# Designs tried in a protein design run: peptides against a protein of PDB entry 6D0Y. Part 183

Target 1, 225 residues: chain A of PDB entry 6D0Y
Amino acid sequence: ETEDHLESLICKVGEKSACSLESNLEGLAGVLEADLPNYKSKILRLLCTVARLLPEKLTIYTTLVGLLNARNYNFGGEFVEAMIRQLKESLKANNYNEAVYLVRFLSDLVNCHVIAAPSMVAMFENFVSVTQEEDVPQVRRDWYVYAFLSSLPWVGKELYEKKDAEMDRIFANTESYLKRRQKTHVPMLQVWTADKPHPQEEYLDCLWAQIQKLKKDRWQERHIL

## One batch from the design tools (peptide; made by RFdiffusion4, then SolubleMPNN)

Design b2_p26_7_s4 (from b2_p26_7, 11 letters changed)
Fold by OpenDDE base, seed 5:
Structure b2_p26_7_s4 (fold): chain B 225 residues (1-225), chain A 26 residues (1-26)
Amino acid sequence: as target 1 above (225 residues)
Amino acid sequence: DEVKKEAEKIFKEKGLVAMYEFLRKA
């Protein structure tokens, strides 16, 4: 069936072939576009699935979605909506590993011209605003800060280029929170349980320092964080 | 199985679109 073929293609993209990755991505985008009239829902589900299950191929699939969005803007919007729904569902299910990854995925979609920079800034503003809510456990506040900071390698440059003032405010609020929050030390680098969805204190502070350095270096990444 | 193997071969040699075209006809 055509649907099975589409699944095969979507899963296959990114693997080595005689064609360049770019060529395969463009080709796949064309194939998917052609089949959207008949298989939109299936394609949407497939893309959401692989996006969630294959974090190692994040940039491949964000690029694919970017290419497809350029061909069909409505589909791009629907995809983003689906991913946001999935993010919310992940949070509800206390699947913080998936949740943070989804934030990173959405972040990279900004670079692929699928999500507007102002929209991503608004999302991050919302994340950091959680730090100001007293009725939210610190573990949750920490996670939102982590989700924000850990996503900046993917989108920080773009956001500062377009919304520097807003980003500076977010950074200031983040810094303020990190300075005033209670110290939390855990044996693991990251704790992704229902009650402890946060990195250890040292890691969060280190991440902050690394992001500040990245910012200072004008978002030119020298090494993978 | 043979179709799958051939599809993989075509993918490696001719790319993703070529593989798709093969699968549609197989």
Scores: peptide ipSAE 0.406, ipTM 0.893, DockQ to the pose 0.907
Fold by OpenDDE base, seed 4:
Structure b2_p26_7_s4 (fold): chain B 225 residues (1-225), chain A 26 residues (1-26)
Amino acid sequence: as target 1 above (225 residues)
Amino acid sequence: DEVKKEAEKIFKEKGLVAMYEFLRKA
């Protein structure tokens, strides 16, 4: 019964109440922390579930995890590990929509002080390094670049503030890849689906241009990407 | 249903923690 109550709370957070969102998040973090000794696995599963299934509450749940991580560092680590496992599973299942969202979620966890900037940089280095692998289909290479670029609105500022040299290298590698990759013209307005992991040529190039502009603007977002 | 309705009311009026306290006692 307590588990059901926890689920209710986790699902409810973010809805409007007399209390501020911040207050509710802090309160929830406290409740969850107190129940970790008895319900850690359940709480972990619940958080992973809502993180995965409720993209509209991305920042709410990343913030919640951040608060929990501050209270229980080990739990934060376990959560990240679980999310990384989920990312790997999504990739194996060719669920590219879920995968890219998970990358964005992880990216925002950097802002919430759950994931260290160097770790995220390393992840992105790994992503972009796929572009250098000769036996990997371009569709996969393109996706990793897409996943990287599409996550930068969430974390680019933080990463450049802390790891500018490494990020510049990643950008250089990305640019190099985008210039040399095979160009395939696809009609615009195609819906991104799990079955269509290959970004449109124009979209990827457009995204690159948008990210470069964002970088130039010192990562101050002026428009919805 | 009644419990849920009351929980919702408490949430709106007193916040998430209060809702939790109510649910634990309901």
Scores: peptide ipSAE 0.408, ipTM 0.894, DockQ to the pose 0.898
Fold by OpenDDE base, seed 3:
Structure b2_p26_7_s4 (fold): chain B 225 residues (1-225), chain A 26 residues (1-26)
Amino acid sequence: as target 1 above (225 residues)
Amino acid sequence: DEVKKEAEKIFKEKGLVAMYEFLRKA
């Protein structure tokens, strides 16, 4: 059955073969495009599922979606809409770990030409604007800043290349907030949980410092052996 | 099963598209 075969392919992509990852992704995109007329809904569901549940393959599936979007723009749009809905649902359900991952996924979709840079900038502007709201608990304000900063390794270069002035404003607002917020401390061994979105003070400050360094290095990552 | 094993072999040796072509015929 073709539907089952598509699932197998989508799950299999990223594993090592005689072909390059890029070749396998391009091939898969072609296969999926050809089957969209008959299996669009299934393919959409499968891609949303793997995008949400397999964070270790983030760049693989963002690239795949990018390739599909290039072949079928409408499908790419539907996928983004589904992911945005999932993000909103995750936030509403206080599933902060899933939410932050979805923001990272959406961020990398900018690199894959699925989401426009201005749209992502607008999202981050909205996130950081929460820090200016008096009725929002600091735990939520901190999370939005965390979600923004933790996504920049995936999209910071692209956004600064296209929207440097707007990004600088967001950075200024972020810096101002980090300076004035109440400092809190939690054990470092505590992992992020759905009901514990408040980051450790040291972690958030360290993240800020790391992002500033990354920005200073023109968003070039250092590779180690 | 044999189909799964062969599919895996084809994937490793010839790539994802070749695997798909095999599965469609199996």
Scores: peptide ipSAE 0.405, ipTM 0.893, DockQ to the pose 0.886
Fold by OpenDDE base, seed 2:
Order: sequence, then structure tokens, then C-alpha cells
Structure b2_p26_7_s4 (fold): chain B 225 residues (1-225), chain A 26 residues (1-26)
Amino acid sequence: as target 1 above (225 residues)
Amino acid sequence: DEVKKEAEKIFKEKGLVAMYEFLRKA
């Protein structure tokens, strides 16, 4: 019965109440921490599930995990491990949509002080390194670049503040790949130009342009608002 | 479900923790 209640709380957080979101998150973190001795596995599974299935609430749940991690470091580690395992499984299964959301989630966990910046940089290095592998289909190479680039709105600022040289290297490798790859022209919603019609452009090229602009703007997404 | 309805009310009026406390007693 308690497990059901925990599920209800985890699903409910983020909805409007008399309390602020921050207050509800802090309260929930306290509740979950108190129940970890008895329901750790259930709580882990629940958090992994909502992280995977509710990308629209990404920042809510990353914040929650951040709060939990601050209270219980071991739990935070176990959660990250579970998410990494899920990411690997998704990648092996070519579940690109789930995988990219997981990468974004992990990216935002850097901001929540759950994942160290160097670890995220290493992950992105691994992603971009796939572009150099000859036996990998381009569609997969493209996805890794997409996963990297599309995650930068969440973590680019932090990574450049901590690991600018490494990030520049990743960017250089990405740019090099984008120049040499076979292009497929697919329309893409450009966040920074959402108020204006944009011509059809190659999907990754569009994303690259958006990220370059974001980087130039010091990772401030003012144009999105 | 009346319990669910009341839980929702408590959530809106008093927040998430209060909702949990209610659910534990219900």
C-alpha cells in the first residue's frame, strides 16, 4: 500500500498546489528518503520509469533526483547506474527516441549535481567517436551526433565552464563529421527561429546551426521564450 | 473514489506532503 502511495506522489509532483514546486519537491525528497530503507528498489524503479516516460517533466524529476542525491549519495549513484543500463539497452535495441531522452535526462543531472561534468563529457566523447567508426551505419552515427547536440541545451553551459577544451574538441569532431556525411534533407523545428518560417534544411545541419547559435549566445535560451 | 477525491483536495490546498500523510491514514 505504501508503494502505491509513493507512486501517486511521484506522479503527482509538478502539478499545481498551494505549495510551490520547490516546496513539494523538497517534501517529496524527504518522504522518499525516509522510505528508502524499506522501498529502495521500488523507488528506483518508479523514478526510472517516470524519467523515461515523461520527458515533459524532465527538470522536475532531475531536480527531485538531485535532492535525493544530496540526502543519500548511494541512492543517487544507484539511480544513475540504472539509467545508464537503460540507456545501453535502448541503444542496443535501436530505441533512439527513448535513448535520446535518457541522454537529456542524464545531461540535466549534471546541473543537479548528480553526475560530474567530466563524466558527461566522457559520454559525449564516446558518442562522437562513433562517427569515426567505419563499420557503423550512418543512421547510427547521425543519431549519436543528434543525441549529443540535442542534449547541449540542458548541459552545454556547465560543460563548457568545466571542460571547455574537451568540448571544443568534440565540437570540432562533430563539425568535421557533418561536413563529410551524406546529407538527408528533413525539416526541423528550429527553437531559436520558432517565430519565423525556416526553409527546409538537413536535419542535423539545422540542429548544428541552432547549437552553434546557442553556444554563441553563451547558452542562454532567451530566443526560446 | 472518495479517498482519491479527498487526496486531490488536500494536495491542492496543503501540498504534496499533506497528501501523503492523508493517504497513509486512509
Scores: peptide ipSAE 0.406, ipTM 0.893, DockQ to the pose 0.915

Design b2_p26_8_s1 (from b2_p26_8, 9 letters changed)
Fold by OpenDDE base, seed 1:
Structure b2_p26_8_s1 (fold): chain B 225 residues (1-225), chain A 26 residues (1-26)
Amino acid sequence: as target 1 above (225 residues)
Amino acid sequence: SSAEQEELEENNKLAKEVEEKLEKLK
């Protein structure tokens, strides 16, 4: 396959076809695997790009990466590393919308067996642990909590099924933090929701309430956060 | 500006911390 053709295939996956989506993804994974010796870097860049720019296809691309990871574990690892680098760059550029999305993407990779559930739990433990750190601005503590909570719609079910005790501890710590934090209405966080069902509540408190409801509903999402 | 520089430094600090935490996902 030529580089241009690979780009087309990757960008158009999930579009209407005579075959099932699953079949198309499996086929594409096979094509990409075969071309890795010649186009690994290009394929990595393409996948990272579409992952970032096409959020509506999140599950398509996480699934594709999952299939590729199953075929080539090293490639899967390199992809995750690339996404982590991109997350870092997004944060450095003050692009928090992209940053939180990338965390969500990584979260969904757990469902696709690219990232192990225990590793993601550990990651969220680390995020929430920031709330206990001294000499850290609350805005940063809030961001980690936001990143955690905002990712749960994509991975909460899986993590609770496998690590319920650990997740309960994370939730307890999160709740404790939210109770004791100052209500600052951080503008950075407020920009990320167009729908404000509880405008009278502080943003994180509102999100917490939504996540608690989601948990109660066995992680069946009723609304887009 | 000074404010921009401070924000950049803070973001870099957070980015590094997040990266270190994310490395544990591997």
Scores: peptide ipSAE 0.023, ipTM 0.513, DockQ to the pose 0.015
Fold by OpenDDE base, seed 3:
Structure b2_p26_8_s1 (fold): chain B 225 residues (1-225), chain A 26 residues (1-26)
Amino acid sequence: as target 1 above (225 residues)
Amino acid sequence: SSAEQEELEENNKLAKEVEEKLEKLK
């Protein structure tokens, strides 16, 4: 199989077919596994690219990676490492919209058994721990809290099922920070879609309220993601 | 299983790497 053909297969997955999406994803995972000996680097780059550039297919590509990880565990690990490197690069470049999306993508990989729940909890602990540090701009502290909270619709249920005590601690720390932070305008952040518009200065407070409600509703999502 | 344990260990390593990277971005 040629590199161009692999690109076409990966980019077009999830399009209308006579077969089910699940069947198509399983088939594609098999094709990719077979081609790893010859095209590992290319396949890795392609998957990272489509994962970043096609947010509308988030669950398709997380599922695909999950299926591939089940076939080749080492490749799954390399993919996660590549995505984490991309997250760092996005943060360094001040591309906060891409960065928050990547955190959401990584969060959904927990549901696909690519990332272990404890590792995701550790990542979120690291994010929220920034709020306790001195000499860090509030905008940065706010972003890490935003990245954490805005990712919970994708992974909150799984994390609370497996690590409820640790998650409660993170929530307590988050709540404490939100009570003491100064309200400020943060134009670089896109607020998670809500039915009612809120002032920019209250975006984290609004998101917190939404997440608290989601948690109370046992993580049953009412909004279209 | 042994495979699950290996997966957990590898993911924990990745989490530590993320921590180090985040520290450099402060």
Scores: peptide ipSAE 0.026, ipTM 0.589, DockQ to the pose 0.015
Fold by OpenDDE base, seed 4:
Structure b2_p26_8_s1 (fold): chain B 225 residues (1-225), chain A 26 residues (1-26)
Amino acid sequence: as target 1 above (225 residues)
Amino acid sequence: SSAEQEELEENNKLAKEVEEKLEKLK
C-alpha cells in the first residue's frame, strides 16, 4: 500500500459499501497491520488525525483501533499514548471542546478493549479530584465533572462491571460536589430518554440526573431523536 | 493573564498526572 492509499482507506472507512462496516473495519485493520512495518508512523498520525477531526466517526475509529490493537498491542498502546498527549495539549491550550471529545474517545476505547478499565477509572478519579482543588474557578471544576459524566454513556457499563467500588466512590464525590457547588440556571440539555421529563435545571444537575437514570437502566442508552 | 497562566499550569499538571497514571496502569 502506498501512503496516499492508506490515507484514503482510513479516511473513507465507514462510507457506503457493498460489505458490512464490520467486515470493512476488519479488512482495514488487516491492511494496516500488514503495513505497520513500513508505515507505522504514518498510520499512527493518520489515525490520530481522523480520531480528532471526524467526531461523527468516533465509534468507527475506536472500533478500528480496537481491532488493530488486538492484532498489534504495541501499536494500540502507542496510539493511546498519542491520544493522551493530544489531550494534554488540548488542556494546555484551553481547548475544552476538543479535550472533552478526546475523553469520550478514550472512554470508548475502553469499550473496544484498548484501554484497561482501571486506567480509565484512574483518569476519572483525577478529573473528579479537581473538584477538591481550592482557589480555582468553578468552571474548571465543572468542566472536569462534565467531562467525566458526559463520557459515561460510552464506558459507564464497563467500568461499573469491573470497578464498581471505585466508581461508586467517584460518584459519591461527584454528587457531593454537585450539592455544594453554586448553581446557575441554564437551558436544559436532555440527551437520553427518561421515564419522566426532566424539569428545567442547571446543566450539570440535569446531566447528573440523566447519568443516574442511565445507571439505573443498567447503562442502556435511549437516544432522543 | 496571571489567572490564565495558573489555569494552564493546573491543566498541565493534571494532564501529566493522568498520563503518568495511564502509563503505569497499561
Scores: peptide ipSAE 0.025, ipTM 0.539, DockQ to the pose 0.015
Fold by OpenDDE base, seed 2:
Structure b2_p26_8_s1 (fold): chain B 225 residues (1-225), chain A 26 residues (1-26)
Amino acid sequence: as target 1 above (225 residues)
Amino acid sequence: SSAEQEELEENNKLAKEVEEKLEKLK
């Protein structure tokens, strides 16, 4: 495969085909694996780009990465590392909506057996633990909580199935924080759009209510959050 | 501006913190 052809294949995966999506993804994973020796960096960049810029294909690309990880564990790790770097860059660029999405993407990688559930739980524990720190601005505390809650629609079921006690603790800590936090404008919580970031109004309480309902419904989503 | 610089510095700090917390995913 040529480099340009790889780009086309990666970008167009999930489009209408005579074959099943699963078959197409398996085929693409095979092609990409074979080309890793020559185009690893390009493939990594392409996958990171489409993962970031095509949120409508989140599950397609997480599945693809899962298949690749099964074939080449090191590549899966390198991809996760690349996504973490992108998350860091998004935060630096004040692209908080993108940053939250990247956390969500990483969360869905748990379902694809790229990231272990205990590791994700540990990450969320670390996120929520920031709310207990005294020398951290509320804006950062709020972001960590937001990132956690915003990711639960994608991974909450899996995490509760495997780590219910730990998740309950995280929820309790989150609830406690939400009750005691000051409800003022949080500049660090912004909606990232294609043209410009916009200040986000108070949304954590609303999101919390939605997540509580989702949890009550046993993580069976009945509406778009 | 000074305000923009302060915001960038805060974002960088947050990014570093998040990265450190995400290391446990590996």
Scores: peptide ipSAE 0.023, ipTM 0.515, DockQ to the pose 0.015; fails the geometry check

Design b2_p26_8_s2 (from b2_p26_8, 13 letters changed)
Fold by OpenDDE base, seed 5:
Structure b2_p26_8_s2 (fold): chain B 225 residues (1-225), chain A 26 residues (1-26)
Amino acid sequence: as target 1 above (225 residues)
Amino acid sequence: SSSEKKRLEENNELNEDIKKKLEELS
């Protein structure tokens, strides 16, 4: 297949089809695997691109990467490295919207057996540790907390199952920060559908409350996307 | 809608291409 064809295949996966999504993903994974010897770099770039530009297809592409990783372990590693590099670049450029998508993407890769749970915990520990930095703006600290909390719907269950003690420490540090930070009235942030409405409050406090409820409910959600 | 139908057809064509390629690799 041509390079242009690969781009088309990757971009269109998950769209309406007579076949199941799972079937299409398996098929695409097979095609991409076969073309890795010739187009690995292109495929890596394409997948990184769709990960950051098509957040609505997050679980589709994480699943695809998971399938590819199962077929070619080296590719999975290279992909994660590329994604982390992109995340670092986004953060350096203060592109927080792109960065948060990448964090969520990486989070869901844990469920797809591409990233180990301990590695994700370590990442979140690093994120929350930013709250302890004295020479950074609060907006930066807030973003890292937001990135952490807003990613938990995708990975919280897995992380608590495997690293409950570490997660509890992260939660405690997060809670402590939220109590001491300067608060601003902003519209309520809802990352996912909830059965009960929340009162209007500061966006991180609202998100925290939602995550606490999710945790209490043992990370059970009806819908993530 | 007509647009949805077109997209479905295009995606189905793409899926057929995937299937054909898989068959060639088998």
Scores: peptide ipSAE 0.025, ipTM 0.442, DockQ to the pose 0.933
Fold by OpenDDE base, seed 1:
Formats: sequence, structure tokens, C-alpha cells
Structure b2_p26_8_s2 (fold): chain B 225 residues (1-225), chain A 26 residues (1-26)
Amino acid sequence: as target 1 above (225 residues)
Amino acid sequence: SSSEKKRLEENNELNEDIKKKLEELS
């Protein structure tokens, strides 16, 4: 395989095919595994890139990484580390839209057995713990709550199945924060944009209500959040 | 559509490449 060919394979996986998606992903995982000795760095970069830039294929690439992780655990770990580094870089660059998406991607990796549920719970505990920090602005506290809540559609079911007590604590802390936080009224609900990296009162409260409903419905999602 | 058909063909070619690669590795 050439590097260009690998790029093509990775970018086009999940598109219409005569074969099943599962079969194609399994096959691609095998090809990538075999080519790791020669193209490890390239494959790693490609997977990180498509994971970051093709949100419409989130589940395709999380599944692919899951399959590859099962074949090569070390590579899976390196991929996760790379994604975490990217998350940190996005946060440093104030790219909150990319950052929240990366959290969602990592969340779905739990479903693909790449990240352990306890590890994701710990991450969310860390996120929500920011709400208890007095030396940070509320906008930062709000963002971490948003990142947590907005990722639950992807991983809430799994985390509650594995770590219900810990999740309940996180929820309680989140609820407490939302009740006591200073509120800023806005004319209308707004979608997160690069220019507005902080949740608005109505948006965050609305999201909380939606997540509470989702939890009540046993994490059966019926609408796009 | 014509575009979808073309994409399907391209993806099928990629799948054949994957299959061939797997056969070489088996």
C-alpha cells in the first residue's frame, strides 16, 4: 500500500458499497494493522484528521478505531493520546466547537471499547469539578458542563450501566451548579459558534432539561441535540 | 444519481483493493 492509497481507503470507508459496512470496516482494520510497521505515523495522523474533520462519519471512525484497537492495543492507546492532545490544543486555541466534538468522539470510543467507562467517568468528574473552582470564570465552568452534558447522548447509557453511583454524583453536582450559577438572559436560544464559546442561560438550562428527559427515557434518543 | 453511482463504483474498487490486500496477508 502507498500512503496515498491508505488515505483514500480511510477517507472513503463507510460510503455506499456492495459490501456491508461491518465487513468493510473489518477489512480496513486488517489492512491498516498490517501496514502499521511501515506507515504507523501516517495512519495515526490520517485517523486523527478524519476523526476531527468528518463529524458526519463519527460512528464509522470510532468503530474503525475500535476494531483496530482490538487488533493492536498499543496503537489504540496512541490514537487516544493523540486525540487528547488535540483536545488540549483545541482548548488552548479557544476552538470550543472542535473541543466539544472531540469530547463527543472520545465518548463514543467508550462504546467501541477503546476507552474504559471508568476513564470517561473520571474525565467527566474532572469537567464538573471545574464548577467548584472559584478562580476560573463562569464561562469556563459553563463550557465544561456543556461539554459533559452534550456528550451524554453518545455515552450516557454505557456510563450509567457501569458507573451509576458515580454518574449520579456528577449529575447532582451539575444540577447544583446550574441552580446556583449566575444567569444571563438572552433573546433567543443560540447554537454554539466559534464566536460564542460559552453557553447561554437558556441554552444550558434547555440542554439540562433535554438530558434529564433522555435519562428518564433510559437514554433512548429521539431527537438531535 | 450519477454521482452516487460513481461513488458506489469507486467504493467498490476500494473494497476490492482491501480484499486483495487481505488475501495477500492471509
Scores: peptide ipSAE 0.023, ipTM 0.445, DockQ to the pose 0.875
Fold by OpenDDE base, seed 2:
Structure b2_p26_8_s2 (fold): chain B 225 residues (1-225), chain A 26 residues (1-26)
Amino acid sequence: as target 1 above (225 residues)
Amino acid sequence: SSSEKKRLEENNELNEDIKKKLEELS
C-alpha cells in the first residue's frame, strides 16, 4: 500500500495543484526521504522509470532528485549510477533516442547539483573525442556530437561558468569535425520553436547554428524563441 | 548482408567504447 502510494505521488508530481510546484517537490522529497530506509530500492526504481518514460517532466524529476540528493547525499549518486547504466543499456540496444534524452537528463542534473560540472564536461569530452577516431562510423560520430549539442540547452550555461576553457576546446573540436565530415541533406533539427523560418539545412549544421546562437545569447533560450 | 554485419559490428564496438568512456562519470 505504501509502495503504491509512493508510485502515485511520484507519477503525479507536477500536476495541477493548489500549491506551487516547488512546494510540492519539497514535500514529496520529504516523504520519499522518510521512506528511504524501507523503500530505497523501490523509490530508486520508480524515479528511474519516470525519469526515462516521462521526458516532458524532465526538470521536475531532476529537481526532485536534486532535493533528495541534498537530503541524502548517497541517493543522488545511486540514482546517477542507475541512469548511467540505463544509458549504457540504451546504447547497447541501439535506442539512440532514449540515449540522447538520458544525456539531457543527466545534463540537467548538473543544474540540480547532483552531478558535478567537471564530470559532465568529462563526459562531453569523451563524446567529442570519438569524432577524432578513424575506426568509428560517421553516423556514430554524428550521434556523439548530436548528444553533446542537444544537451547544451540544459547545461551549457553552468558548464561555461565553471569550465569555460574546457568547453571552448570541446566546441573547437566539434566545429572542426562538422567542417570535415561528409554532409547529408536532412531536415532541420528543431531544438526550440522558432518563429523565423529556416532554410533546409543539414541537421547537425542546423543544430550547431542554434547552439552557437544560444551561446552568443548567454544561454538564454528566450533569445532563440 | 556483409555490409549490414559490418555495420553491426562497428556499432557494437562503438557501444563498448562508449561504455568505457562513461565509466568516469559513474
Scores: peptide ipSAE 0.018, ipTM 0.403, DockQ to the pose 0.013; fails the geometry check
Fold by OpenDDE base, seed 4:
Structure b2_p26_8_s2 (fold): chain B 225 residues (1-225), chain A 26 residues (1-26)
Amino acid sequence: as target 1 above (225 residues)
Amino acid sequence: SSSEKKRLEENNELNEDIKKKLEELS
């Protein structure tokens, strides 16, 4: 394979095909695995790039990485490390939009068996621990809570199945923070349709309510807006 | 749509390339 060909393969995966998506992903994973000895760095860069720049294909690429990880565990680890580095860079640059997306991407990697549930729990513990930091702007604290809560639709089920006690602690800490933080009226953030619409409230409170309902519904999303 | 058909064709070609590559590596 040429580098250009690999790029084409990676970028175009998940598009409409006569074959199933699963079949195409398996095939691509096989090709990439075979080319790792010669093009590991390129493949790693490409995957990191598409993972970051093509949010519409999040589940496609998390699945691809999952398949590749199953074939080459070391590469999966390297990919995760690269993504974590990117997350750290985004946070340092105050690129919160990219950062939150990366957290969601990493969250879905748990479902793809690339990241262990305990590791993700630890990450979320670290996020929520920011709420306990002194002399930190509330917007920063709020963002970490937002990043945590907004990622749970992707990974909450798995984390509660594997680490329910730890998750309960994180939830308790989150709830405690939400009760004591300063609240401002903002437009309602409703990503998931519920049987009963939530009242218009502060976005984190609204998100919290949505996540609580999702948790109550055993992490089954009924409708996505 | 025409665009969808083109994309489908392109992706089918890509899948054939993948298949070919897999065969070459086998």
Scores: peptide ipSAE 0.021, ipTM 0.430, DockQ to the pose 0.878

